# Peptides against a protein of PDB entry 3MAZ, part 61

Target 1, 99 residues: chain A of PDB entry 3MAZ
Amino acid sequence: VLNPMPACFYTVSRKEATEMLQKNPSLGNMILRPGSDSRNYSITIRQEIDIPRIKHYKVMSVGQNYTIELEKPVTLPNLFSVIDYFVKETRGNLRPFIC
Target 2, 99 residues: chain A of PDB entry 3MAZ as posed
Amino acid sequence: VLNPMPACFYTVSRKEATEMLQKNPSLGNMILRPGSDSRNYSITIRQEIDIPRIKHYKVMSVGQNYTIELEKPVTLPNLFSVIDYFVKETRGNLRPFIA

## One batch from the design tools (peptide; made by RFdiffusion4, then SolubleMPNN)

Design b2_p20_5_s1 (from b2_p20_5, 6 letters changed)
Fold by OpenDDE base, seed 4:
Structure b2_p20_5_s1 (fold): chain B 99 residues (1-99), chain A 20 residues (1-20)
Amino acid sequence: as target 1 above (99 residues)
Amino acid sequence: SLNDLKEIGEKYAKKLEEAE
């Protein structure tokens, strides 16, 4: 049984996530999705402060926590905290995609 | 900046400030 997931979680591919964000930018610009082939996840964002940019981040399962793969990795207790981190660190620029 | 996310935040804050 899968525990509750953030509202912006979708079982989509990298390509599908990109298309979702491009088609409906008003619904949000951040999607959480399953990793390639593991218990890990990936986050796809589409920010357009200057020009539209698509980026992908790895969220690795480490024990009962999750580590965001950044230049300086950040470890958080759950996926909800991961989403919150993306929102707060970008000062609200990133918002979870809510369909 | 510390990381990509922080950089996005800083740029966003600047954009909002300039828009006011």
Scores: peptide ipSAE 0.594, ipTM 0.880, DockQ to the pose 0.676
Fold by OpenDDE base, seed 2:
Structure b2_p20_5_s1 (fold): chain B 99 residues (1-99), chain A 20 residues (1-20)
Amino acid sequence: as target 1 above (99 residues)
Amino acid sequence: SLNDLKEIGEKYAKKLEEAE
């Protein structure tokens, strides 16, 4: 049985995620998607504080936890916590894309 | 900032302050 996924999770490619965020920025600016490797994920964000910027982050499945690949990696217990981290760390700038 | 996300947050906070 597959556990529930965050609302901003979509089975889309990097390209599709980018297009989604660009077409409907009012719906959010962060998408969680499958990674190229099994059980791993990627997060695509569209940040536009100054100019529109698309960035991708790797979320690696490690045991029963997930590690966000940052300069200083952050490990969290589940994908919901991962999304929450992105929201809080950016002080609300990033918001999950809700289609 | 040693955190890419933290930097976004700081810039965002500053932007909000300037917009007031």
Scores: peptide ipSAE 0.600, ipTM 0.881, DockQ to the pose 0.667
Fold by OpenDDE base, seed 3:
Structure b2_p20_5_s1 (fold): chain B 99 residues (1-99), chain A 20 residues (1-20)
Amino acid sequence: as target 1 above (99 residues)
Amino acid sequence: SLNDLKEIGEKYAKKLEEAE
């Protein structure tokens, strides 16, 4: 039995995630998706403070935790915390894509 | 900035301030 995943998790490719965010920006601007390697994930965001920008972040599974690959990596206990971190760090600019 | 995300947040906060 698989544990529950964040609501913004979709089994989509990088390309598909980008298209989803561009097509329906009102539904959110952040998607969690499978990474290239098993047990790892990627987060695709689309922010448009200035102009539309698509960025991808790597979320590595390390033991029982997850590390967001940033200039200064951040390690969190679960994927829900990872999503929360993205929301809080951006002061609410990023919101989970829900459809 | 601390990281890319924090920078996004700062820019967002500034934008909100200008809109108010």
Scores: peptide ipSAE 0.594, ipTM 0.881, DockQ to the pose 0.674
Fold by OpenDDE base, seed 1:
Structure b2_p20_5_s1 (fold): chain B 99 residues (1-99), chain A 20 residues (1-20)
Amino acid sequence: as target 1 above (99 residues)
Amino acid sequence: SLNDLKEIGEKYAKKLEEAE
């Protein structure tokens, strides 16, 4: 049984995610995707405040929670909270890619 | 900044402020 996933979750590769964000920036600039390992995930973002930049973040499944791999890791209870963190921490700059 | 994301937010907020 699969649990509900955030709207910006897509079963795509790192390359595909990058292409999606570059092709349709008006649809959002953040994608959640499967990680290279088991229950882990990755988030790809396209930032263009100054110059276009693509970055990827690891979201590690730890027990019942998820840890965002940042300089100072942040642990959250679910993937929805992870997405929310990315949105709020960037003061609304990052928005989930919806198509 | 505390992390990459916070830095993005700060830059974004500054950009919006300058635009207004």
Scores: peptide ipSAE 0.593, ipTM 0.880, DockQ to the pose 0.679

Design b2_p20_5_s2 (from b2_p20_5 with E1D L2K I7E E14K)
Fold by OpenDDE base, seed 4:
Structure b2_p20_5_s2 (fold): chain B 99 residues (1-99), chain A 20 residues (1-20)
Amino acid sequence: as target 1 above (99 residues)
Amino acid sequence: DKNDLKEIGEKYEKKLKEEE
């Protein structure tokens, strides 16, 4: 049994996530999805400040926390905090995809 | 401490200023 997930979580592949973001950019530009293996996750974003750019980030489950794989990894207590981090760190550029 | 996401935020703020 899984605890409640962030609203932008979808059980989709990397490709599907990309297509979702490209098709309906007005609904948001960030999707949380299952990782390729284990209890890890990935975040797909589509930011278009200058030109459309799709990027993927790994969110590793470490103990009871989650670590975002960045140049300088960031560890947070839950997936909701992870989403919040992406929003705040990008000063609101990234918004959870709500379908 | 500069990271990918931080850069996105900085560029975003810059863009908003330019559009004012």
Scores: peptide ipSAE 0.571, ipTM 0.865, DockQ to the pose 0.635
Fold by OpenDDE base, seed 3:
Structure b2_p20_5_s2 (fold): chain B 99 residues (1-99), chain A 20 residues (1-20)
Amino acid sequence: as target 1 above (99 residues)
Amino acid sequence: DKNDLKEIGEKYEKKLKEEE
């Protein structure tokens, strides 16, 4: 049994996530998905402030926490906090994709 | 200091203001 996951978590590939975000931008612009390695995740976003851009971020499982791979890494206690960080840091621009 | 996500937020706020 798996612990509860954020609503924007989908067991999809990088390509599938990109297609989901492009097809229905009104449903959100951020998806959490499995990473290449076990226990790690990736976040795919579709930003279109200036022009449409797809970006991917690594969320590494470190001990009991998670570290977002940024120029200056950010460590948080759970995946819900990770999603919250992306929303708040972008001042609400990023919103979890809810299908 | 600013980062990729922070920059997105700043640009977003600026755009919202311009659209008012």
Scores: peptide ipSAE 0.573, ipTM 0.866, DockQ to the pose 0.575
Fold by OpenDDE base, seed 1:
Structure b2_p20_5_s2 (fold): chain B 99 residues (1-99), chain A 20 residues (1-20)
Amino acid sequence: as target 1 above (99 residues)
Amino acid sequence: DKNDLKEIGEKYEKKLKEEE
Protein backbone atom coordinates (compact mmCIF):
# COMPACT_ATOMS: atom_id res chain seq x y z
CA VAL B 1 0.00 0.00 0.00
CA LEU B 2 1.41 3.35 -1.07
CA ASN B 3 1.24 6.35 1.24
CA PRO B 4 -0.71 9.40 0.05
CA MET B 5 0.83 11.01 -3.02
CA PRO B 6 1.02 14.66 -4.09
CA ALA B 7 -2.03 15.90 -6.00
CA CYS B 8 0.02 16.28 -9.18
CA PHE B 9 0.99 12.60 -9.22
CA TYR B 10 -0.40 10.59 -12.13
CA THR B 11 0.39 7.08 -13.30
CA VAL B 12 1.25 8.25 -16.80
CA SER B 13 4.13 7.87 -19.23
CA ARG B 14 6.52 10.61 -20.29
CA LYS B 15 4.55 11.03 -23.50
CA GLU B 16 1.18 11.19 -21.75
CA ALA B 17 2.46 13.72 -19.21
CA THR B 18 3.74 15.93 -22.01
CA GLU B 19 0.37 15.77 -23.76
CA MET B 20 -1.52 16.59 -20.56
CA LEU B 21 0.57 19.69 -19.91
CA GLN B 22 0.33 20.87 -23.51
CA LYS B 23 -3.42 20.32 -23.73
CA ASN B 24 -4.43 22.13 -20.53
CA PRO B 25 -1.72 24.59 -19.48
CA SER B 26 -4.21 26.49 -17.29
CA LEU B 27 -4.40 23.50 -14.92
CA GLY B 28 -0.72 23.65 -14.05
CA ASN B 29 2.66 22.97 -15.61
CA MET B 30 4.19 20.24 -13.43
CA ILE B 31 3.45 16.52 -13.20
CA LEU B 32 4.95 13.83 -10.96
CA ARG B 33 4.94 10.37 -12.53
CA PRO B 34 6.41 6.89 -12.04
CA GLY B 35 10.02 6.45 -13.01
CA SER B 36 11.20 3.83 -15.45
CA ASP B 37 12.61 1.72 -12.64
CA SER B 38 11.81 0.53 -9.14
CA ARG B 39 10.68 3.08 -6.55
CA ASN B 40 11.86 6.16 -8.45
CA TYR B 41 9.88 8.99 -10.01
CA SER B 42 10.14 11.63 -12.71
CA ILE B 43 8.86 15.18 -12.89
CA THR B 44 7.77 16.66 -16.20
CA ILE B 45 7.44 20.42 -16.51
CA ARG B 46 6.26 22.69 -19.30
CA GLN B 47 7.88 26.12 -19.39
CA GLU B 48 6.73 28.92 -21.64
CA ILE B 49 8.35 32.07 -20.29
CA ASP B 50 9.98 32.60 -23.68
CA ILE B 51 8.92 29.65 -25.81
CA PRO B 52 7.28 26.34 -24.87
CA ARG B 53 9.81 23.84 -23.51
CA ILE B 54 9.33 20.44 -21.94
CA LYS B 55 11.84 19.21 -19.38
CA HIS B 56 12.09 16.07 -17.27
CA TYR B 57 13.79 15.57 -13.92
CA LYS B 58 14.65 12.38 -12.09
CA VAL B 59 13.55 11.97 -8.48
CA MET B 60 15.51 9.10 -6.98
CA SER B 61 14.40 7.22 -3.89
CA VAL B 62 17.35 7.08 -1.50
CA GLY B 63 16.58 5.32 1.74
CA GLN B 64 13.71 7.22 3.36
CA ASN B 65 14.43 10.36 1.31
CA TYR B 66 14.28 11.55 -2.28
CA THR B 67 17.01 13.17 -4.35
CA ILE B 68 16.22 15.51 -7.23
CA GLU B 69 18.74 15.01 -10.01
CA LEU B 70 19.97 18.54 -10.66
CA GLU B 71 23.42 19.87 -11.49
CA LYS B 72 23.80 19.98 -7.73
CA PRO B 73 21.45 17.30 -6.36
CA VAL B 74 18.93 18.18 -3.65
CA THR B 75 17.71 15.66 -1.07
CA LEU B 76 14.33 16.03 0.63
CA PRO B 77 12.35 13.91 3.15
CA ASN B 78 9.23 13.20 1.05
CA LEU B 79 7.54 13.76 -2.30
CA PHE B 80 5.42 16.62 -0.94
CA SER B 81 8.64 18.45 -0.08
CA VAL B 82 9.94 17.70 -3.57
CA ILE B 83 6.90 19.36 -5.16
CA ASP B 84 7.20 22.29 -2.77
CA TYR B 85 10.86 22.69 -3.72
CA PHE B 86 10.00 22.93 -7.42
CA VAL B 87 7.37 25.58 -6.67
CA LYS B 88 9.54 27.67 -4.36
CA GLU B 89 12.78 27.47 -6.35
CA THR B 90 10.95 28.75 -9.42
CA ARG B 91 9.35 31.51 -7.33
CA GLY B 92 5.86 30.23 -8.07
CA ASN B 93 6.33 29.75 -11.80
CA LEU B 94 5.85 26.00 -11.55
CA ARG B 95 2.43 24.91 -10.32
CA PRO B 96 1.24 21.32 -9.77
CA PHE B 97 -1.08 20.08 -12.51
CA ILE B 98 -4.52 19.48 -11.00
CA CYS B 99 -7.42 17.96 -12.94
CA ASP A 1 24.45 27.85 -6.54
CA LYS A 2 22.96 28.01 -10.01
CA ASN A 3 20.54 25.37 -11.30
CA ASP A 4 17.76 25.02 -13.87
CA LEU A 5 14.99 25.74 -11.37
CA LYS A 6 16.67 28.81 -9.95
CA GLU A 7 17.19 30.16 -13.45
CA ILE A 8 13.51 29.60 -14.25
CA GLY A 9 12.57 31.53 -11.14
CA GLU A 10 14.85 34.43 -11.99
CA LYS A 11 13.52 34.67 -15.53
CA TYR A 12 9.97 34.47 -14.24
CA GLU A 13 10.46 37.32 -11.76
CA LYS A 14 12.11 39.40 -14.46
CA LYS A 15 9.16 38.85 -16.78
CA LEU A 16 6.67 39.80 -14.08
CA LYS A 17 8.48 43.10 -13.48
CA GLU A 18 8.50 43.88 -17.18
CA GLU A 19 4.74 43.30 -17.35
CA GLU A 20 4.02 45.82 -14.56
Scores: peptide ipSAE 0.572, ipTM 0.865, DockQ to the pose 0.658
Fold by OpenDDE base, seed 2:
Parts: sequence; C-alpha cells; structure tokens
Structure b2_p20_5_s2 (fold): chain B 99 residues (1-99), chain A 20 residues (1-20)
Amino acid sequence: as target 1 above (99 residues)
Amino acid sequence: DKNDLKEIGEKYEKKLKEEE
C-alpha cells in the first residue's frame, strides 16, 4: 500500500496520460504517473501557451527524496513538493489534473 | 538559472500581460 499520493497521481501509461489531458484540459494540465518499472515517476504536461505540446519529465526516487530531471536537477522531499514546484515554477500555468 | 519550467512561467506571465 502506497502512502498518500498527490491528487494528480494516476496509474496510467504515457499514452493514457496524454489522452486524459487532451480530453479534459479544463481539469488541469499535469499528471503524475508511475515510471517505467521502478519507484520512479514521470510527469506529463500539456502546455498550450502557443500551440499544444506534450512533455514528460522524470522524477527519480533518490533515497527518501525525489529529483526532477531538469537541465539543473531539483531535489525535493516528497511528491507533493514536486507538484508544488511545477506549479510555482510555471507561475501557476501548470495545474494538477483533478477528476 | 533558467530551466524549461521557468521558461513556461515567463511565457505564461507575458501572455497574461499582453491579454490585459
């Protein structure tokens, strides 16, 4: 049994996440999902500032923390902080997908 | 330092300002 997860966490594939975001953009544009085959995760976003774009980010489990794979990696204590980082760093553009 | 997410935020704020 997993500990509490962010509301935008769904056990879906990359493809499914993409479809969810495209189908209901009003519900949010960011989904946290399981990684390939480990304790890692991935975040899929649907950005449409200019044109619709789908991007994926790796969230690597490192010890008891999580590292967002960016040009300059960012390490945070939990997945809630990871989601918060995505929201704040994008000045509110990214919002967790809630359904 | 700049990063992909920061860039998104900057563009977003710019867009909001231009739409005012």
Scores: peptide ipSAE 0.577, ipTM 0.867, DockQ to the pose 0.612

Design b2_p20_5_s3 (from b2_p20_5, 6 letters changed)
Fold by OpenDDE base, seed 1:
Structure b2_p20_5_s3 (fold): chain B 99 residues (1-99), chain A 20 residues (1-20)
Amino acid sequence: as target 1 above (99 residues)
Amino acid sequence: DGNDLKEIGKKYEEKKKEAE
């Protein structure tokens, strides 16, 4: 049983996520997907401020919270907050991929 | 606190200002 997930969550691989973002940039530039390990996730983003770049971030389950693997890790209470963090930290540049 | 995301945000805002 899985609780409600953010709209940009897709059960896709790293490669598939990359292709989705590259093919339809108008639909968004951020995807949440299953991680390689159980209960962990990954976020794939496509940035094109200057040149197109694909980056992946690890979102690790820690107890009932989630930690985004950054230089200085950020822990949040749920995946919705994780998505919100990505949007706000980038001042709206990142937008969840919705298809 | 600096991170990759914050840097993206800064660059994004700069680009927006240039476009205004």
Scores: peptide ipSAE 0.593, ipTM 0.880, DockQ to the pose 0.655
Fold by OpenDDE base, seed 5:
Parts: sequence; C-alpha cells; structure tokens
Structure b2_p20_5_s3 (fold): chain B 99 residues (1-99), chain A 20 residues (1-20)
Amino acid sequence: as target 1 above (99 residues)
Amino acid sequence: DGNDLKEIGKKYEEKKKEAE
C-alpha cells in the first residue's frame, strides 16, 4: 500500500508513459511512474518546444527523501515536491499529466 | 550547470517572447 501519490503518478511502463504523452499532449507532458526497484521512480517528460523530445529521469529513494538524478542531483522531501521542482525549474513548461 | 530542466525553462521563455 502506497501513501498518497501525485496526480500524475501512473503504474505504467516507460513505453506506456511515452504513448500516453504522445496521444494526449493537451493533458500534460509529465508522468511519474514506478522505477525498476520497489522504492524508486522515474519521470517521463515530452516537450516539443522545437521538436518532440522524450526524456526519462530517475528519482531515487534515499532514506525518507527523494533524489532526482541530474548532473547536480537534487534532493527533496517527497514526491509532490519532486513534481513541483520539475514544474518550477522549467518555468511552467512541464505540467503533470492528468487524465 | 548541466541542468536539462533549466535549459527547458529558458528555451520556453524565449519561445513565449517570440509569440508575444
């Protein structure tokens, strides 16, 4: 049983997430999904400022926090903060995918 | 820094300016 999850969390694979974002861009361009390990997650984004680009980011569970795998890793207290970080850092370009 | 997200944000703002 999981604690409350962000609205853009879906129990989907990398492939499925990509397909979801491609099919309905108007619903958002960011999905949080399970990682390969039980307590890790991945974020799939689809931005098309110039051309369509799909990228995946690892969100690693570290103790009671989460670390986004970037060149300079960012650690945040919960998954909601992780989503918020993606939105803010991209100045609103990324929006959670909401069905 | 090598922050892809920041780059997305900058590019996004530039695009918005061009559209205005």
Scores: peptide ipSAE 0.600, ipTM 0.880, DockQ to the pose 0.694
Fold by OpenDDE base, seed 4:
Structure b2_p20_5_s3 (fold): chain B 99 residues (1-99), chain A 20 residues (1-20)
Amino acid sequence: as target 1 above (99 residues)
Amino acid sequence: DGNDLKEIGKKYEEKKKEAE
């Protein structure tokens, strides 16, 4: 049974996520989506500080926790914490996409 | 730092400051 997911979670592909963010940037710039593997996820962001830039991050399921694949990996207890981390680390620049 | 997200945050704050 799947627990509640963050509001910015969508069962979309990498391409679809990119299109969603590009089409409606006012709704947010961060999407959580299924990863290539079963219990893994990916986060797609659209940064516009200088120029529009799309980036993808891996969120690996490790036991009951999740590890964000960064140069220095960060492990958090749930997907809500993962989203919160992206928001806080970017000082509010990243906001969950709410359709 | 090797945290891309932190860099985004830093640049974001800098841009906001410049826009004030």
Scores: peptide ipSAE 0.595, ipTM 0.879, DockQ to the pose 0.696
Fold by OpenDDE base, seed 3:
Structure b2_p20_5_s3 (fold): chain B 99 residues (1-99), chain A 20 residues (1-20)
Amino acid sequence: as target 1 above (99 residues)
Amino acid sequence: DGNDLKEIGKKYEEKKKEAE
């Protein structure tokens, strides 16, 4: 049985995610997607505080937890917590893409 | 330190203040 996924999860490629965020920025600026590797994921964000910038982050499945690949990695219990972390750390700048 | 996300948050708040 597949567990529920965050609302901003889409089975799209890196390129498709970028296009989605660029086309409809009012719907959000953060997408969770399958990683290039098996059980891992990636986060794609579109930041436009200064100029539009696309960035990608690795979310590695480690045991029953997930580790966000940052300069100082952060480990969280589930993907919902991962999304919450991105929202909180950016003080609400990042919002999950909902279409 | 070195958290890219934290930096985004700081810049976001600064921009919000300028818009007020």
Scores: peptide ipSAE 0.597, ipTM 0.880, DockQ to the pose 0.650

Design b2_p20_5_s4 (from b2_p20_5, 7 letters changed)
Fold by OpenDDE base, seed 2:
Structure b2_p20_5_s4 (fold): chain B 99 residues (1-99), chain A 20 residues (1-20)
Amino acid sequence: as target 1 above (99 residues)
Amino acid sequence: DLSDLEEIGKKYAEKLKELE
């Protein structure tokens, strides 16, 4: 049994995620993907303020929660909340990549 | 309008900085 994952989750590499976002920017600018270790993930975003910029964030599984590796780490109960956090904090500028 | 968009952009930039 596999728990549901956010719609913007794709089993892709850092490079593939970057290419996906660059190829179809109209479909969204945020992808959740597997991290280097199992149970850990990474968020890849492509924001276009002035010029296109790719950023990657670590989402570490800690217990039954997830911690976004930021200067001031943020811990959330599930991956859906992680995606929501990125959307809300950027006031909707970041949107999950849906294809 | 334009001024509103600019403000939104500035706020986003600040939030993005915090996420870096």
Scores: peptide ipSAE 0.038, ipTM 0.609, DockQ to the pose 0.089
Fold by OpenDDE base, seed 1:
Structure b2_p20_5_s4 (fold): chain B 99 residues (1-99), chain A 20 residues (1-20)
Amino acid sequence: as target 1 above (99 residues)
Amino acid sequence: DLSDLEEIGKKYAEKLKELE
């Protein structure tokens, strides 16, 4: 069964995601994309100040949930919650890339 | 405004680690 994906999900490579964010910063600064392994994903973000411009994070499927690979991993029930987490934890600094 | 973004950025860097 295929469930709906977040609006910022794109079937693109790491390189393509980076280019998308750099070329159109006004459309958002966060992309969800397929990971190298089946059922896993990656988040690519673009920051403008104080931190490295481009960063990537692993989002691993764990059962029916998803774990964001951080120093202290965070497990969430779905990909929409994953996106929401990134938005909330940055107090809105990160916004899903919508085109 | 700029200072707010700076603070958010700094805090963000402390919480999120690049792993890929």
Scores: peptide ipSAE 0.041, ipTM 0.608, DockQ to the pose 0.066
Fold by OpenDDE base, seed 5:
Structure b2_p20_5_s4 (fold): chain B 99 residues (1-99), chain A 20 residues (1-20)
Amino acid sequence: as target 1 above (99 residues)
Amino acid sequence: DLSDLEEIGKKYAEKLKELE
């Protein structure tokens, strides 16, 4: 059984996610998408200021929580918290892509 | 002011680097 998903979740590939973000920058710069299996996910972001334009992050399902694969991993209770983390850590620079 | 915007941008960029 799937719980409600964040509004920026789309069942798209890495390539499609990149294209979505590039096509409509005004709608947001971050999307959540399926990972290698049904319980893992990936975050794709688009930036244009002094950093690589497109970056991808792995969000691994660990028990009932989720771990963002960073140099110092961050574990959160749900995908909404994962999105919130990306927004808050970048002080609002990252915003969920909403169609 | 462009200088103010640049400073803001740098701060955001640094935060993104921490996420990489």
Scores: peptide ipSAE 0.033, ipTM 0.585, DockQ to the pose 0.069
Fold by OpenDDE base, seed 3:
Formats: structure tokens, sequence, C-alpha cells
Structure b2_p20_5_s4 (fold): chain B 99 residues (1-99), chain A 20 residues (1-20)
């Protein structure tokens, strides 16, 4: 059975996402949530060692794809690929928050 | 050991920087 959204997607605000990650760090450190604009999303991550603790990234819906807004933008076919990208690029340090 | 953790941390920091 496939879900239409990644397991780490939650309909929460930026503040709520931050609190979730801080409260239960053992459950993961990355959350996908609705963006301020319709059809767009945001990724919130939490790290504890030598880097900014909380950061947010924009994931823009472009046509049938999604673009992660970075200095050098990355476009992917779906939100599952977006989550996979964050995990792979950080060599598994970032893990989807599952509760 | 601690040195191994430091190396892992450095690698992660470098990758995260690319995502900023």
Amino acid sequence: as target 1 above (99 residues)
Amino acid sequence: DLSDLEEIGKKYAEKLKELE
C-alpha cells in the first residue's frame, strides 16, 4: 500500500515542527510540512552538532515536479524523491521523523 | 571512538552546507 505523501509529512506549522523535533530527537530530525503558499512545502531539520540547530528549506511545486530552493536548486519528480535527496546527500545523518 | 565521530560530523557538516 502506497501513501500519497511521505511518512514524515505532517500538517503542522513551522513552530510546531520545531517543537516536535526538539521533543523527540530519537524519532528523526526531518519533517515535511505545508508551505505558506498553496501547493508548496517546507522541510524543517534539526541538528545538534557544530551546525545551526534548526533550518528550513522551501520545496516549490513547479509543474509536475518539485524544486528544493538551494543556492543551486534541485528539481525532483515527487516529494518522496525530495525526502530521499535530503537523506542521501547527508549520508543518512538526516532521517525522516516518524511517530 | 571520538575521532571517528568527529570525522562523521565533519562530513555531515560539509554536506549540509551544500544544502543551505
Scores: peptide ipSAE 0.035, ipTM 0.588, DockQ to the pose 0.070

Design b2_p20_6_s1 (from b2_p20_6, 8 letters changed)
Fold by OpenDDE base, seed 5:
Structure b2_p20_6_s1 (fold): chain B 99 residues (1-99), chain A 20 residues (1-20)
Amino acid sequence: as target 1 above (99 residues)
Amino acid sequence: SLEELQREAARKLEKGAYEE
């Protein structure tokens, strides 16, 4: 049982997430999923700017916060903020996958 | 345009992507 999670969170594998995004692009292009370790997560995106590109990002649990593993790491207080970051950073290009 | 800005913004995430 999990506490409230972002709407784009799904208990799926990397492969399943990729398939979901490819199957219904109109529903969004970003999924939050369980990471390899407890309390860690991964973000899978499918951006279609020039050609479809699938990419994955690590979201590591650090204390009571979460750090997005980027060239310049970003630490946020909760997973909702993590999703918000991806949306804002890409000026709305990334949108949470809502089925 | 917004499209151009989004295209540039999207590239900011390139270096952070990983392969499992």
Scores: peptide ipSAE 0.355, ipTM 0.874, DockQ to the pose 0.892
Fold by OpenDDE base, seed 4:
Structure b2_p20_6_s1 (fold): chain B 99 residues (1-99), chain A 20 residues (1-20)
Amino acid sequence: as target 1 above (99 residues)
Amino acid sequence: SLEELQREAARKLEKGAYEE
């Protein structure tokens, strides 16, 4: 049984996610989407600190937890925590895309 | 400023991003 997913989760491709973020930046700048594998996910962001930059991050399923593939990996208990991490780590610059 | 803090914070994510 699937648990609720974060509001910024969309079953979209990398390309589609990029287009969504570019088209409606006022709705947020972070999307969670399916990864290359079944239990993995990817985060796509469009950060506008100086200029708009599209970046992607891997979120790997590890047991019952999730690991954000960063230089220093971060493991969290659920996808909501993953989204929260991106928001807090960027001091609110990243916000979940709410369509 | 907040922008400067956010810019600094964003650097933490730079090396984790992947192209494909």
Scores: peptide ipSAE 0.353, ipTM 0.872, DockQ to the pose 0.872
Fold by OpenDDE base, seed 3:
Structure b2_p20_6_s1 (fold): chain B 99 residues (1-99), chain A 20 residues (1-20)
Amino acid sequence: as target 1 above (99 residues)
Amino acid sequence: SLEELQREAARKLEKGAYEE
C-alpha cells in the first residue's frame, strides 16, 4: 500500500490543528495541513522545551517540489521529505502527530 | 544535554513562522 500523504497530514484548520496538538502532546507535536492557497500546505508545531509555543510554517508547491518558507528557504522533492526535515533539523524534538 | 542540543537545533526554525 502506497500512501500519497504523510501520516501527520490532516484536513484541519489552523485552530483545529492547534487544539489537536494541545490536547494530546504525547501523540506528537507536528501537523501538516492544507494551506490557505490551492496546492500549498502549512505546518503547525507545538514545542514545549520551556513553555508551549505554537508556530506555523508555509510549505509552498513549486513545480514538482516543495519549499519550506524559512529565512533561508529549503526545497525538497516531496511532503515526506518535508516532514523528515523538521524532525532531523530539531534533532527529534519535533515528531509527526499520529492519532 | 539532549534538551540543550534540541533547544539549539530548534532555533533554526525561529524565523519563518507566519500568521494567517
Scores: peptide ipSAE 0.347, ipTM 0.870, DockQ to the pose 0.867
Fold by OpenDDE base, seed 2:
Structure b2_p20_6_s1 (fold): chain B 99 residues (1-99), chain A 20 residues (1-20)
Amino acid sequence: as target 1 above (99 residues)
Amino acid sequence: SLEELQREAARKLEKGAYEE
């Protein structure tokens, strides 16, 4: 069965997402959550290279696509692609949080 | 190494991170 949202999507706040990632790092380190505005989202990550670092990114709904707000914005066709981008861009360091 | 590549990749995302 296909789900309309990525498995790492949770209707949680920034604080809750941070806590989830900190409590169970073995389950993944990336969460997609609702943004402050409707149809927009935020990505919260807990990337550990040297030390754990929590960061947040905006994913804006633009027409039928989604744009990750970075210095050089990246527009993708769906949220699954957004998640894939983060995974590939970090060469696998980021993995969707599956609870 | 993979670690070095991941470290470099991580830097690319830093510029887009935001705070409340």
Scores: peptide ipSAE 0.347, ipTM 0.871, DockQ to the pose 0.914

Design b2_p20_6_s2 (from b2_p20_6 with Y3M K7R M10A E11K K15L)
Fold by OpenDDE base, seed 4:
Structure b2_p20_6_s2 (fold): chain B 99 residues (1-99), chain A 20 residues (1-20)
Amino acid sequence: as target 1 above (99 residues)
Amino acid sequence: SLMEEQREAAKRLDLGDYEE
């Protein structure tokens, strides 16, 4: 059984995620996608504070939680919290990509 | 300002960016 996924989750590759964000910036600038391993994920963002920049982050499944691999790792209880973290941490600059 | 806070936050995230 798979729990509901965040609305910005898409079964796309790194390249496809980048293209989606570049084509429709008005729909959001953050995508959650499958990682290289079964229970891991990746976040792809297109942030344009000064100039557009594409970046990717690992979201590792650890037990029943998820850890965002940053210089200082952040562990959260679910993927919805992961998305929320990116939104709040960037003071709303990052927004989930909604088709 | 909000923009400055967003810029600083982006810098922190930069350290986690990884290449394929």
Scores: peptide ipSAE 0.374, ipTM 0.885, DockQ to the pose 0.915; fails the geometry check
Fold by OpenDDE base, seed 5:
Structure b2_p20_6_s2 (fold): chain B 99 residues (1-99), chain A 20 residues (1-20)
Amino acid sequence: as target 1 above (99 residues)
Amino acid sequence: SLMEEQREAAKRLDLGDYEE
């Protein structure tokens, strides 16, 4: 049993996440999903600033925190903060996918 | 503009995109 997770968390594969975002872009463009390891996650986004682009990011569990694998890694205390980071960093362009 | 800021932010995120 998992503790409360962000609303955009879905137990889906990379492929399924991509399909979800493509099918209903009006519901949001960011999904949090299980990673390759038990305590790791991945973020899948679909931005269409110019043309639609699907991208994926690693969210690694480090101790009691989470690190977003970017050129300049960002460490945050929980997954809610991870989602918040993506929203704020992109000035609201990324929004959690709410089905 | 907001659009330009969002575009620049997207570019920064591009560096973290990974493929399986």
Scores: peptide ipSAE 0.361, ipTM 0.882, DockQ to the pose 0.915; fails the geometry check
Fold by OpenDDE base, seed 2:
Structure b2_p20_6_s2 (fold): chain B 99 residues (1-99), chain A 20 residues (1-20)
Amino acid sequence: as target 1 above (99 residues)
Amino acid sequence: SLMEEQREAAKRLDLGDYEE
């Protein structure tokens, strides 16, 4: 049985995720989606600090953990922690997209 | 300030942004 996924997880493409975030920014600005390979994911965000900016990040499954591919990689125990990291790192600027 | 912290955080994340 599939374990629960973060509420902002959607089985959408990069393009679809971008469109979702642009269409309803009030619902959040961060989406977790399937990556190009099994067990890997991608994060799509739409930050609007100065102007809207769409960005994507790789979340790689590594053993029993997940690594966010950043200049300084961050390894976390589960996808919920990955989402939490983005929220905390940005001091709340990023919020999971909930539709 | 919060705004400044958010800006700096965004800049750090920029380094991880990838294109297909």
Scores: peptide ipSAE 0.363, ipTM 0.882, DockQ to the pose 0.911; fails the geometry check
Fold by OpenDDE base, seed 1:
Order: sequence, then structure tokens, then C-alpha cells
Structure b2_p20_6_s2 (fold): chain B 99 residues (1-99), chain A 20 residues (1-20)
Amino acid sequence: as target 1 above (99 residues)
Amino acid sequence: SLMEEQREAAKRLDLGDYEE
């Protein structure tokens, strides 16, 4: 069965996402979750390149695409591409959280 | 190195971090 949402999508709050990533870092360090508004999402990551850092990003629905709110916004065709972007941009440092 | 590249990538993402 094909799931329309990425495997790292969880219906959790910002706080819950943070706790998930902190408790089981071996399962991944990136979570996609519902945003504050309908059809929008947020990404929570936990990178530990030097020291552990929790960060959150907005993923806004724009028409049929999604825009990652960065200094220089990135627009992609679907949520799977959004996850892929984070993985590739960080040269594999970010990995979807799978539990 | 890979580590350096990942560090630089993280810096770019830092600018997008937001607070609720």
C-alpha cells in the first residue's frame, strides 16, 4: 500500500517531536509534522555535528507544491521531495525518523 | 571533508529555524 505521506510523518506536536528525536537518535533525526495551519507542515530536526541542536522549519503549501521556509525558500512538488531535499542538502546527515 | 560539508549545510539551514 502506497502511503501518501512520507514515512517520517507523525501527527505530533513540536514538543513531542523533539522528545522522539532525543530519546531515539539511532532511528533518525528528522520528523515531518502538522503545522499550525491546515495544509501546512513543519520539520523538526536534531543534528549533532558538533553538539546536539534541535531546529524547526516551516513547510508551506503553495498551490500544488510545497515551499520550505529558508532564507532562500525552496519550492518542491511534494512532501517526499521535501524530505529528499533535507537528506541531500545535508549530504546524508539528516535521515528520516523511522519507528 | 564530508564533515565540513555537512557543517556548512547545517549553517545554511540555521537561517530557517523558527520559533512558535
Scores: peptide ipSAE 0.374, ipTM 0.887, DockQ to the pose 0.919; fails the geometry check

